# Peptides against a protein of PDB entry 3VA4, part 13

Target 1, 107 residues: chain A of PDB entry 3VA4
Amino acid sequence: EPIGQLRLFSGTHGPERDFPLYLGKNVVGRSPDCSVALPFPSISKQHAVIEISAWNKAPILQDCGSLNGTQIVKPPRVLPPGVSHRLRDQELILFADFPCQYHRLDV

## One batch from the design tools (peptide)

Design b1_p15_2 (made by RFdiffusion4)
Fold by OpenDDE base, seed 3:
Structure b1_p15_2 (fold): chain B 107 residues (1-107), chain A 15 residues (1-15)
Amino acid sequence: as target 1 above (107 residues)
Amino acid sequence: SHEDELREHALELAS
């Protein structure tokens, strides 16, 4: 059962997509075997990781040394590679140029 | 800038 969700907002790439997030490491990347597969050339094969250690604990986001970076929208911040960022509910994230939003699911 | 516009766009999408 998913604990969280990552929403990829609609855009020129197509409609909105919702990705379930589970306990453990949820890899965000262009590779099709990623938990959050974003099949776009500006996304690195393994771009970032969202690690959820427990249902009642904030997930940790880390950029994996991506080419085009990972940013928090508010407040604006570029995430240095490998540095842990605790995700807040409703956090807005930019993976390269792609706006996404994390939110907790009621389980 | 492009970054500023992208951030504002994200905020608009979420609202």
Scores: peptide ipSAE 0.659, ipTM 0.939, DockQ to the pose 0.980
Fold by OpenDDE base, seed 2:
Structure b1_p15_2 (fold): chain B 107 residues (1-107), chain A 15 residues (1-15)
Amino acid sequence: as target 1 above (107 residues)
Amino acid sequence: SHEDELREHALELAS
């Protein structure tokens, strides 16, 4: 069962999509093999990773050296490649220009 | 909606 969820907000690309997040590495990227597959040209094949080491620990987000970057929305911050960012519940994230939101699931 | 507001804010920052 999923421990968290990443929501891709609806937009010009289409409707909202919800992606379950599990223990281990959840790769965000354009590649269809990614746990969070965002099939858009501005997203790198392997754009970022959300790693969850335990259900009771904050997930870690890292940009994987993406072309168009990964940003935290509030407060605004560009994530340097490979630098660990501990995700807060309800955190808003931009992968390139695609707005997403992480939230912990009550499991 | 609340979600729409969050999205709009994110989009504004991305622009």
Scores: peptide ipSAE 0.211, ipTM 0.797, DockQ to the pose 0.106
Fold by OpenDDE base, seed 5:
Order: structure tokens, then sequence, then C-alpha cells
Structure b1_p15_2 (fold): chain B 107 residues (1-107), chain A 15 residues (1-15)
């Protein structure tokens, strides 16, 4: 069962989409086989990864050397490729120009 | 800037 969720907010691209996150590596990218598939040209095929080691541990976000980057909204921070960022509940993330939000799911 | 607008928009969406 999913233990987290990544929400892609609604926008010009369309309505809101919610992606379940599971234990292990959840790849965010334009490729259709990604766990979090964002089929937009500004998103790299393999853009970033959200790794969840355990249900009771904060997920780790890493940019995979994406073309248009990954940023944390508050406080503002561009994530260098391969650098681990511990996700906080309700974290706001920008994958390229797409606002998303991570939240933990209640067990 | 575009980046500032994007961050502000994200904050509004999450509110």
Amino acid sequence: as target 1 above (107 residues)
Amino acid sequence: SHEDELREHALELAS
C-alpha cells in the first residue's frame, strides 16, 4: 500500500493529479514507466527520485541531473544533482515549472 | 521574476 503521495497541482496542463508513493525508489520523470510520470517536455525522462526506506522515515528527494532542475519552495532552494534532501510533510516542490506537494499518508 | 511568481503560486495553491 502507498505510504506517501505526491500531488501535482492543477494548472494549464490540466487538473490535479495524485501519485501514490511506495517503499523504495519512486522515479519522477517524463518517461511513462516512471512511478510519477509527468508527461511534459520540460521534465527530464528521469528527472528526480523520491526514495522511501521505511514507512516511519522521511523520504529522500534527489534530482537526477535534470535539465530544468528541482527546487524546494519554502525556503527556496535549488537541489544540486545527487544531493539528498529530506522531505518534510507538506513539502512544496518544483519539478521544472510544475508545482507539486508531498504528504504522508496515515497508516 | 518568473521563479518568484512560480513559488508564490505554489504557496497559494497549497493554502
Scores: peptide ipSAE 0.665, ipTM 0.940, DockQ to the pose 0.974
Fold by OpenDDE base, seed 1:
Structure b1_p15_2 (fold): chain B 107 residues (1-107), chain A 15 residues (1-15)
Amino acid sequence: as target 1 above (107 residues)
Amino acid sequence: SHEDELREHALELAS
């Protein structure tokens, strides 16, 4: 069962999409085999990873050395590659220029 | 800046 959800907001790219997040590594990237596949040129093939553990359901977000970066919106922060950021519920994230939102599911 | 605009836009989308 999914532990969380990552929402890609609608935009010029298309409609809103919701991606389920599971225990383990959820890779965000342009590659179609990513858990969170964002098929856009500005997204790196393996852009970031959201890791969720059983003992700590709060996801850990890490940028994977993406070209166009990963940012937390509030408070504003550019994530250096490999630096862990613990996601809060409703956290707003920019993968390159694509706004997303993490939502923790109540399970 | 463009970055600031993106952040503000994201906040609007979330509300």
Scores: peptide ipSAE 0.647, ipTM 0.936, DockQ to the pose 0.983

Design b1_p15_2_s1 (made by RFdiffusion4, then SolubleMPNN; from b1_p15_2, 8 letters changed)
Fold by OpenDDE base, seed 4:
Structure b1_p15_2_s1 (fold): chain B 107 residues (1-107), chain A 15 residues (1-15)
Amino acid sequence: as target 1 above (107 residues)
Amino acid sequence: SKLEQLRQEALRLAE
């Protein structure tokens, strides 16, 4: 079962979508085989990765050298490629121009 | 800026 959830907020692209996050690497990207598939032109094929370990269920977010970047909303910060960011519950993230929110699930 | 607008939108959406 999922350890976390990534919510893609609704927008011009369509309705809100929730993506389950599991132990290991959850790739965020435009490619359809990504765990978090965001099929939008501004999203890189492999945009970012959210890694969750069994010993530390707080996810680590890394941008994978995406074209349009990954940012934390509060406080605002652009994530340099490959730099680890520990996600907090309810963290707001911008993958390119798409607002998302991480939710830690009670499991 | 556009980026700031996106940030603000994200904050609003999370409410």
Scores: peptide ipSAE 0.626, ipTM 0.933, DockQ to the pose 0.983
Fold by OpenDDE base, seed 2:
Structure b1_p15_2_s1 (fold): chain B 107 residues (1-107), chain A 15 residues (1-15)
Amino acid sequence: as target 1 above (107 residues)
Amino acid sequence: SKLEQLRQEALRLAE
């Protein structure tokens, strides 16, 4: 059962896509075996990770030393590699130049 | 900047 969801907004790449997030590590990256596979050249093979330790705890986002970075939209902030960021519900995230949104699901 | 434009676009998309 998914605990959260990561939405990739629609854009020039195509329509909106929703990715389920589960307990444990959910890797965001260009590699097809990533939990959140973003098959775009500006995305690193292993770009970032969203770790969910429990259904009642905020997920932790970390950039994995990506080439083009991971940023929080509001307030605007570039995430240093390896530094834990607790995701808020409805958090807007830029993985490189791709806007996404985290959503906590009702479980 | 382009980065700021991306941030603004994200905000609009989230509406």
Scores: peptide ipSAE 0.632, ipTM 0.934, DockQ to the pose 0.983
Fold by OpenDDE base, seed 3:
Structure b1_p15_2_s1 (fold): chain B 107 residues (1-107), chain A 15 residues (1-15)
Amino acid sequence: as target 1 above (107 residues)
Amino acid sequence: SKLEQLRQEALRLAE
């Protein structure tokens, strides 16, 4: 059962997509093997990771040394590779040039 | 900038 969700907003790439997030490491990347597969050239094969240790704890986002980076929208900041960022509910994230939003699910 | 535009777009999309 998913305890979180990552929404990829609609754009030129297509319609909005929602990806379920589970306990453990949820890899965001271009590789089809990723939990959150974003099959776009600007996304690194292993772009970032959202780690969820428990349903009642905020997930941790880390950029995996991606080529085009990972950024938090508000307040605006670029995430250095490997630096842990605690995700807030409704957090807006830019994976390269793709805006996404994290949402905590009620379970 | 493009980055700022993306940020603003994200904010609008989230509303």
Scores: peptide ipSAE 0.628, ipTM 0.933, DockQ to the pose 0.974
Fold by OpenDDE base, seed 1:
Structure b1_p15_2_s1 (fold): chain B 107 residues (1-107), chain A 15 residues (1-15)
Amino acid sequence: as target 1 above (107 residues)
Amino acid sequence: SKLEQLRQEALRLAE
């Protein structure tokens, strides 16, 4: 049962894609085995992690020491590696140069 | 900056 969703907006890379987010660790990265696989050169193999616990459905986003970084759009912030950021519903995120949006599912 | 442009683009895409 997915608890959240991460949307990759459409762009020069192609159409929009939606990735389900589950309880536990959801890895964002270029590696194909990532929960959120973003097969683009600017994305690190293991770029970031979105962790959702049973105790708090609000996901925790952490950059994993990615080469090109992870940023929150509003308010603007570059996430230092390993620093926990609680995702808000509808939060806009830049993984490197790829804009994404987190959506909390109503379940 | 390019980063700011990306942020603004994200905001537009979300609308």
Scores: peptide ipSAE 0.612, ipTM 0.930, DockQ to the pose 0.983

Design b1_p15_2_s2 (made by RFdiffusion4, then SolubleMPNN; from b1_p15_2, 7 letters changed)
Fold by OpenDDE base, seed 3:
Structure b1_p15_2_s2 (fold): chain B 107 residues (1-107), chain A 15 residues (1-15)
Amino acid sequence: as target 1 above (107 residues)
Amino acid sequence: SRLEKLREEALRLAA
């Protein structure tokens, strides 16, 4: 079962999409084999990673040296490549210019 | 709504 969810908000690309997040590494990227596949030119093939080590621990977000960056919306912060950020429930994230939201699932 | 405000903030930051 998924432990978390990453929501891609609706936009010019289309309707809202929800991606399940599992234990281990959930890669966010343009490549179709990514756990969170965002097939958009501004997204790097392997853009970022959300690692979930346990169901009761906050996921860790890291940018993977993406071209157009990863940033936290509130408080605003650009994530340096490879630096760990612990995700809060309901965290708003920008992968390049795509707004997303992480939330923990009730499992 | 709260979500609208958050989206607006995100979109402003992305611009």
Scores: peptide ipSAE 0.582, ipTM 0.923, DockQ to the pose 0.137
Fold by OpenDDE base, seed 1:
Structure b1_p15_2_s2 (fold): chain B 107 residues (1-107), chain A 15 residues (1-15)
Amino acid sequence: as target 1 above (107 residues)
Amino acid sequence: SRLEKLREEALRLAA
């Protein structure tokens, strides 16, 4: 069952989309085989990873050396590649220029 | 800056 959701806000690209997040690695990227597939040219094929463990359901976000970066909105911070960031519920994330929001599911 | 504008937009969208 999904542990969380990643919401891609609506924009010029199209409508809002919600992606389920599961235990293990949830890859964010332009490649269609990514768990969170963001088919946009500014997104790297493998842009970032959201990893959720059974021991700690708080997701860990890492940028995978993306071209256009991964950023936390508040407080503002650009994530260096490979540096772990523990996601908070309702956290706002920029994958390149695409605003997203993490939501922890009550399960 | 463009980045600041994106952050502000994200905050607005989440409100």
Scores: peptide ipSAE 0.642, ipTM 0.939, DockQ to the pose 0.985
Fold by OpenDDE base, seed 2:
Structure b1_p15_2_s2 (fold): chain B 107 residues (1-107), chain A 15 residues (1-15)
Amino acid sequence: as target 1 above (107 residues)
Amino acid sequence: SRLEKLREEALRLAA
């Protein structure tokens, strides 16, 4: 069962989408094989990864050397490729120009 | 800037 969620907010691309996050590596990218598949041209095929090592540990977000970057919204910060960022509950993230939000689920 | 507007939009959407 999922222990986290990544929400893609609604926008010009379409309605809101929620993606379950599981233990292990959850790849964010344009490729359809990604756990979080964002089929948009500004998203790299393998854009970023959210790794969850345990249900009671903060997930780790890393940009995978994406073309258009990964950023934390508040406070604003561009994530250097490969540098680990511990996600906070309700964290707002920009994958390229797509705003998303991480949620820890109550399981 | 465009990026700043995008960040502001994200904050608004999350509210």
Scores: peptide ipSAE 0.657, ipTM 0.941, DockQ to the pose 0.979
Fold by OpenDDE base, seed 4:
Structure b1_p15_2_s2 (fold): chain B 107 residues (1-107), chain A 15 residues (1-15)
Amino acid sequence: as target 1 above (107 residues)
Amino acid sequence: SRLEKLREEALRLAA
């Protein structure tokens, strides 16, 4: 059962998509093996990771040294590779040029 | 800038 969700907003790439997030490591990347597979050229094969622990359901986002970066929208901040960022509910994230939003599920 | 426009778009999409 997912405890979080990452929404990829609609755009020129296509319609909106929702990705379930589970306990453990949820990899965001272009590789089809990623939990959050974003099959777009500007996304690195393994772009970022969202880790969720059982003791603290607040996810930790880390950029994995992606080519085009990961950033928080509000307040604006580019995440340095490997630096932990605690995701807030409804937080807006840019993976390269793709706007996404994290949503904490009430489960 | 391009980046600023992306941020603004994200905010608009989330609203």
Scores: peptide ipSAE 0.645, ipTM 0.939, DockQ to the pose 0.984

Design b1_p15_2_s3 (made by RFdiffusion4, then SolubleMPNN; from b1_p15_2, 6 letters changed)
Fold by OpenDDE base, seed 4:
Structure b1_p15_2_s3 (fold): chain B 107 residues (1-107), chain A 15 residues (1-15)
Amino acid sequence: as target 1 above (107 residues)
Amino acid sequence: SKLEELRQRALELAA
């Protein structure tokens, strides 16, 4: 069952979408094979990864060298490629120009 | 900037 959730907020692209996050690697990208598939031209095929381990259920976010970047909203910062960022519950993230929010599920 | 506007939008959406 899902350990977390990534919400893609509504916008010009369409309505809000919620993606379940599981143990292991949850790839965010334009490729339809990604766990979090964001089929938009500004998103890289393999944009970022959210990894959740069994021994530490707090997710680690890494940008995968995306073209248009990954940013944390508060406090504002651009994530350098391959640098680990530990996600907090309710963390706000920008994948390129798409606002998203991580939510930890109580299971 | 456009990026700052996106960040502000995210904050408002989460409120």
Scores: peptide ipSAE 0.697, ipTM 0.946, DockQ to the pose 0.971
Fold by OpenDDE base, seed 3:
Structure b1_p15_2_s3 (fold): chain B 107 residues (1-107), chain A 15 residues (1-15)
Amino acid sequence: as target 1 above (107 residues)
Amino acid sequence: SKLEELRQRALELAA
């Protein structure tokens, strides 16, 4: 059962999409086998990873050395590759030019 | 800037 969710907001690419997040590593990337598959050219094949070690612990976001970067919206922050960022509930994230939001599920 | 507009869009979408 998913314990988190990553929402890709609607845009020119299409409607809003919600991706379930599970315990372990949830890879965000353009590759179709990624947990969070964002099939867009500006997204790296393996762009970032959201690691969830426990249901009651904040997930860790890391950029995987992506071409176009990963950023936190508020407060504005570019994530250096490989540096751990603890996700807050409702965290707004930019994967390249795609705004997303992390949501902790009630499970 | 493009980035600032993108950040603002995200904030508005989440509100």
Scores: peptide ipSAE 0.705, ipTM 0.947, DockQ to the pose 0.967
Fold by OpenDDE base, seed 1:
Structure b1_p15_2_s3 (fold): chain B 107 residues (1-107), chain A 15 residues (1-15)
Amino acid sequence: as target 1 above (107 residues)
Amino acid sequence: SKLEELRQRALELAA
């Protein structure tokens, strides 16, 4: 059962894509085995992780020491590697140069 | 800057 969703907005790379987020670790990265696979050269193989626990459905985002970084759009903030950021519903995130949006599902 | 442009684009896409 998906707890959340990460939307990759459409762009020069192609159409919009929605990725389901589950309890546990949801790795965002270029590697094909990532839960949120973003097969783009600017994305690190293991770029970031969105962890959702049964205790708190609010996801925690952490950059995994990516090359091109992870940033929150509003308010603007670059996430230092390993620093936890609690995602808010509708949070806008930049994984390198790719705009994404987190959406909490009603479950 | 390029970063600011990306942030602005994200805001527009979400609107």
Scores: peptide ipSAE 0.698, ipTM 0.946, DockQ to the pose 0.972
Fold by OpenDDE base, seed 5:
Structure b1_p15_2_s3 (fold): chain B 107 residues (1-107), chain A 15 residues (1-15)
Amino acid sequence: as target 1 above (107 residues)
Amino acid sequence: SKLEELRQRALELAA
């Protein structure tokens, strides 16, 4: 079962979408085979990865050298490629120009 | 800036 959730907020692209996150690597990207498929031109084919090593550990977010970057909203921070960022519950993330939110699911 | 606008939008959406 999913351990976390990544919410893509509503916007000009359409309504909000919720993506389940599982143990292991959850790739965020434009490619349709990504765990979190964001089919938008500004998103790199393989944009970022959210790695969950255990249900009781904070996920790790890494930008994969994306063209338009990955940023944390609060406090504002651009994530350098390959640098690990420990996600906090309710973390707000910008994948390129798309606001998202990570949520830890209760299990 | 556009980036600031995006950040603000995210904050408002999450509130």
Scores: peptide ipSAE 0.706, ipTM 0.947, DockQ to the pose 0.966

Design b1_p15_2_s4 (made by RFdiffusion4, then SolubleMPNN; from b1_p15_2, 4 letters changed)
Fold by OpenDDE base, seed 5:
Structure b1_p15_2_s4 (fold): chain B 107 residues (1-107), chain A 15 residues (1-15)
Amino acid sequence: as target 1 above (107 residues)
Amino acid sequence: SHMEELRERALELAA
């Protein structure tokens, strides 16, 4: 069962979409086989990864050397490629120009 | 800037 969720907020691309996150590596990218598939030109084929090692541990977000970057909204921060960022519950993330939000799911 | 606008939008959507 999913341990977390990544929400893609609604926008010009369409309505809100919710993606389940599971134990292991959840790849965010434009490629259709990504766990979090964001089929938009500004998103790299393999843009970032959210790794969840255990249900009771904070997920780790890493940018995979994406073209248009990954940023944390508050406080504003560009994530250098390959640098681990511990996701906080309700974390707001920009994958390129797409606002998203991570939240933990209650077990 | 564009990115500032996106950040502000995200904050508003999450509120």
Scores: peptide ipSAE 0.712, ipTM 0.950, DockQ to the pose 0.946
Fold by OpenDDE base, seed 3:
Structure b1_p15_2_s4 (fold): chain B 107 residues (1-107), chain A 15 residues (1-15)
Amino acid sequence: as target 1 above (107 residues)
Amino acid sequence: SHMEELRERALELAA
């Protein structure tokens, strides 16, 4: 059962897509075997990771040394590779040039 | 800038 969700907002790539997030490491990347597969050339094969250690604990986002970076929208901040960022509910994230939003699910 | 526009778009979409 998913604990969180990552929304990829609609855009030129197509409609909105929702990705379930589970306990453990949820890899965000261009590779099709990623938990959050974003099949776009600006996304690194393994771009970032969202790690969820418990249902009642905020997930941790880390950029994996991606080419085009990972940013928090508010307040604006580029995430240095490998540095842990605790995700807030409704957090807005840019993976390269793709706006996404994390939200916690009711379980 | 491009990134500035993306940030604004994200905020609008989330509202």
Scores: peptide ipSAE 0.715, ipTM 0.951, DockQ to the pose 0.917
Fold by OpenDDE base, seed 1:
Structure b1_p15_2_s4 (fold): chain B 107 residues (1-107), chain A 15 residues (1-15)
Amino acid sequence: as target 1 above (107 residues)
Amino acid sequence: SHMEELRERALELAA
């Protein structure tokens, strides 16, 4: 069962999309085999990773050395590659120029 | 800036 959800807000690219997040590594990237596939040129093939462990369901977000970066919206912060960021419920994230929101599911 | 606008948009969308 999914532990969380990543919402890609609607925009010029198209409608809103929700991606389920599971225990383990959830790769965010342009590659179609990514758990969170964002098929957009500005997104790196393997852009970032959201890892969720069983002992603490708070996801850890890491940028994978993406070209256009990963940022936390509030407070504003660019994530250096490989630096762990613990996601808070309803956290707003920019993967390159794409606004997303993490939502923790109540399971 | 462009990024500031994106952040503001994200905040609005989340509201």
Scores: peptide ipSAE 0.701, ipTM 0.948, DockQ to the pose 0.936
Fold by OpenDDE base, seed 4:
Structure b1_p15_2_s4 (fold): chain B 107 residues (1-107), chain A 15 residues (1-15)
Amino acid sequence: as target 1 above (107 residues)
Amino acid sequence: SHMEELRERALELAA
């Protein structure tokens, strides 16, 4: 059962898509094997990771040394590779040039 | 800039 959700907003690529987030590592990347598969050239094969633990359901976001970076929208902040960022509910994230939003599910 | 425009778009989409 998903604990969170990552929404990819609509754009030139197509309509919005929602990705379920589970306990453990949820890899964001261009590779089709990623939990959050974003099949776009500007996204690295292994772009970032959203990790959720059982003892703390607040996700930790880390950029995995992506080519085009990971940013928090408000306040504006580029995430250095490997640096942990605790996601807040409704947090807006840019994976390269793709805006997304994290949503915590009430389960 | 391009990234600033993306941030603005994200904020608008989330509103």
Scores: peptide ipSAE 0.709, ipTM 0.949, DockQ to the pose 0.959

## One batch from the design tools (peptide)

Design b1_p16_1 (made by RFdiffusion4)
Fold by OpenDDE base, seed 3:
Structure b1_p16_1 (fold): chain B 107 residues (1-107), chain A 16 residues (1-16)
Amino acid sequence: as target 1 above (107 residues)
Amino acid sequence: TAAAQAEAEAYLAERD
C-alpha cells in the first residue's frame, strides 16, 4: 500500500493527478514506466527520484540531471543533480514547470 | 489545496 502521495496540480495540461508513492525508489519522469509518469516534453525521461526507506522516515528527493531542473518552492531552492533533499510533508516541488505537492499518507 | 497551488504558481511566475 502507498505510504506517500505526489499530487500534480491542475493546469493547462488537465486536471490534477495523484500518484501513489511506495517504499523504494519512485522515479519521476516522462517515460511511461516511471512510478510518477509525467508525459510532458519538458520533463526528462528520468527526471528525478523520490526514495522512501521507511514509512516513518522523510523521503529523499534527487534530481537525476534533468534538462529543466527540479526546484523546491519554500524555501526556494534549485536542486543540484544528485544532491539529496529531504522532503517535508506538504512540500511544494517544481519538476520543470509543473508544480506538485508531496504529502505523507497515514497507514 | 487551492492555497498551496496558488503559492507554487506564484513562484513559477516569479521564476519565469
Scores: peptide ipSAE 0.711, ipTM 0.944, DockQ to the pose 0.933
Fold by OpenDDE base, seed 1:
Structure b1_p16_1 (fold): chain B 107 residues (1-107), chain A 16 residues (1-16)
Amino acid sequence: as target 1 above (107 residues)
Amino acid sequence: TAAAQAEAEAYLAERD
């Protein structure tokens, strides 16, 4: 069962898309085998990772050394590669120039 | 939500 959800907001790329997040590593990237597949040129093949553990269901977001970066909107923060950021419910995230939102599921 | 999306898009507009 999914523990969370990552929503890619609608834009010029198309309609919004929802991606389920599970326990373990959820890779965000352009590669089609990513848990959160964002097939856009500005997204790195392996852009970031959202890890959710059984001990703490609050996800940890890490940029994987992406070309165009990962940022948090509020408060504004550029995530250095490999630095853990604990996601809050409804957190707004920028993968390159693609705005997304994390949502915790009540399960 | 619409408000959340607007906030993110506003940030993008400021950043770029």
Scores: peptide ipSAE 0.694, ipTM 0.940, DockQ to the pose 0.967
Fold by OpenDDE base, seed 4:
Structure b1_p16_1 (fold): chain B 107 residues (1-107), chain A 16 residues (1-16)
Amino acid sequence: as target 1 above (107 residues)
Amino acid sequence: TAAAQAEAEAYLAERD
């Protein structure tokens, strides 16, 4: 059962897509093995990770040293590699140039 | 939402 959801907004790449987020590590990356698979050249094979623990369901986002970076929209912030960022509900995230939104599911 | 997407896209446009 998913604890959260990451929405990739529609764009030139195609339509909107929703990715379920589960307890543990949810890897964001170009690799098809990633929980959040973004098969785009500008996305690193392992771009970032969203970790959700049983003790605290608020996800922690970390950039994995991606080539094109991970950013938070508001307040604006470039995430340094490996630095933990606690996601807030409805948080807007940029993986490279791909806008996404985190949504906490009520479960 | 459309508003959320617009905010993200505006940020992206300013950055790039």
Scores: peptide ipSAE 0.699, ipTM 0.941, DockQ to the pose 0.918
Fold by OpenDDE base, seed 2:
Structure b1_p16_1 (fold): chain B 107 residues (1-107), chain A 16 residues (1-16)
Amino acid sequence: as target 1 above (107 residues)
Amino acid sequence: TAAAQAEAEAYLAERD
């Protein structure tokens, strides 16, 4: 069962999409093999990673040296490559120009 | 939520 969820908000690219997040590394990227596959040119093949070590621990988000970056909306923050950011429930994240939201599932 | 999406999109608009 998934421990978390990453929601890609609807936009010009299409409808809203929800991606389940599991224990371990959940890669965000343009590559189809990514746990969170965002098939858009502005997304790096291996853009970022959301690592979940345990169901009761906050996930860690790291940008993987993406071309167009990863940012947190509130409070505003540009994530330096490889620097760990502990995700808060309902965290708003920008992968390049694509707004997403992390949600911790009640499981 | 709609509010969350709006907040994120507002940030994008400001960033651009």
Scores: peptide ipSAE 0.710, ipTM 0.944, DockQ to the pose 0.935

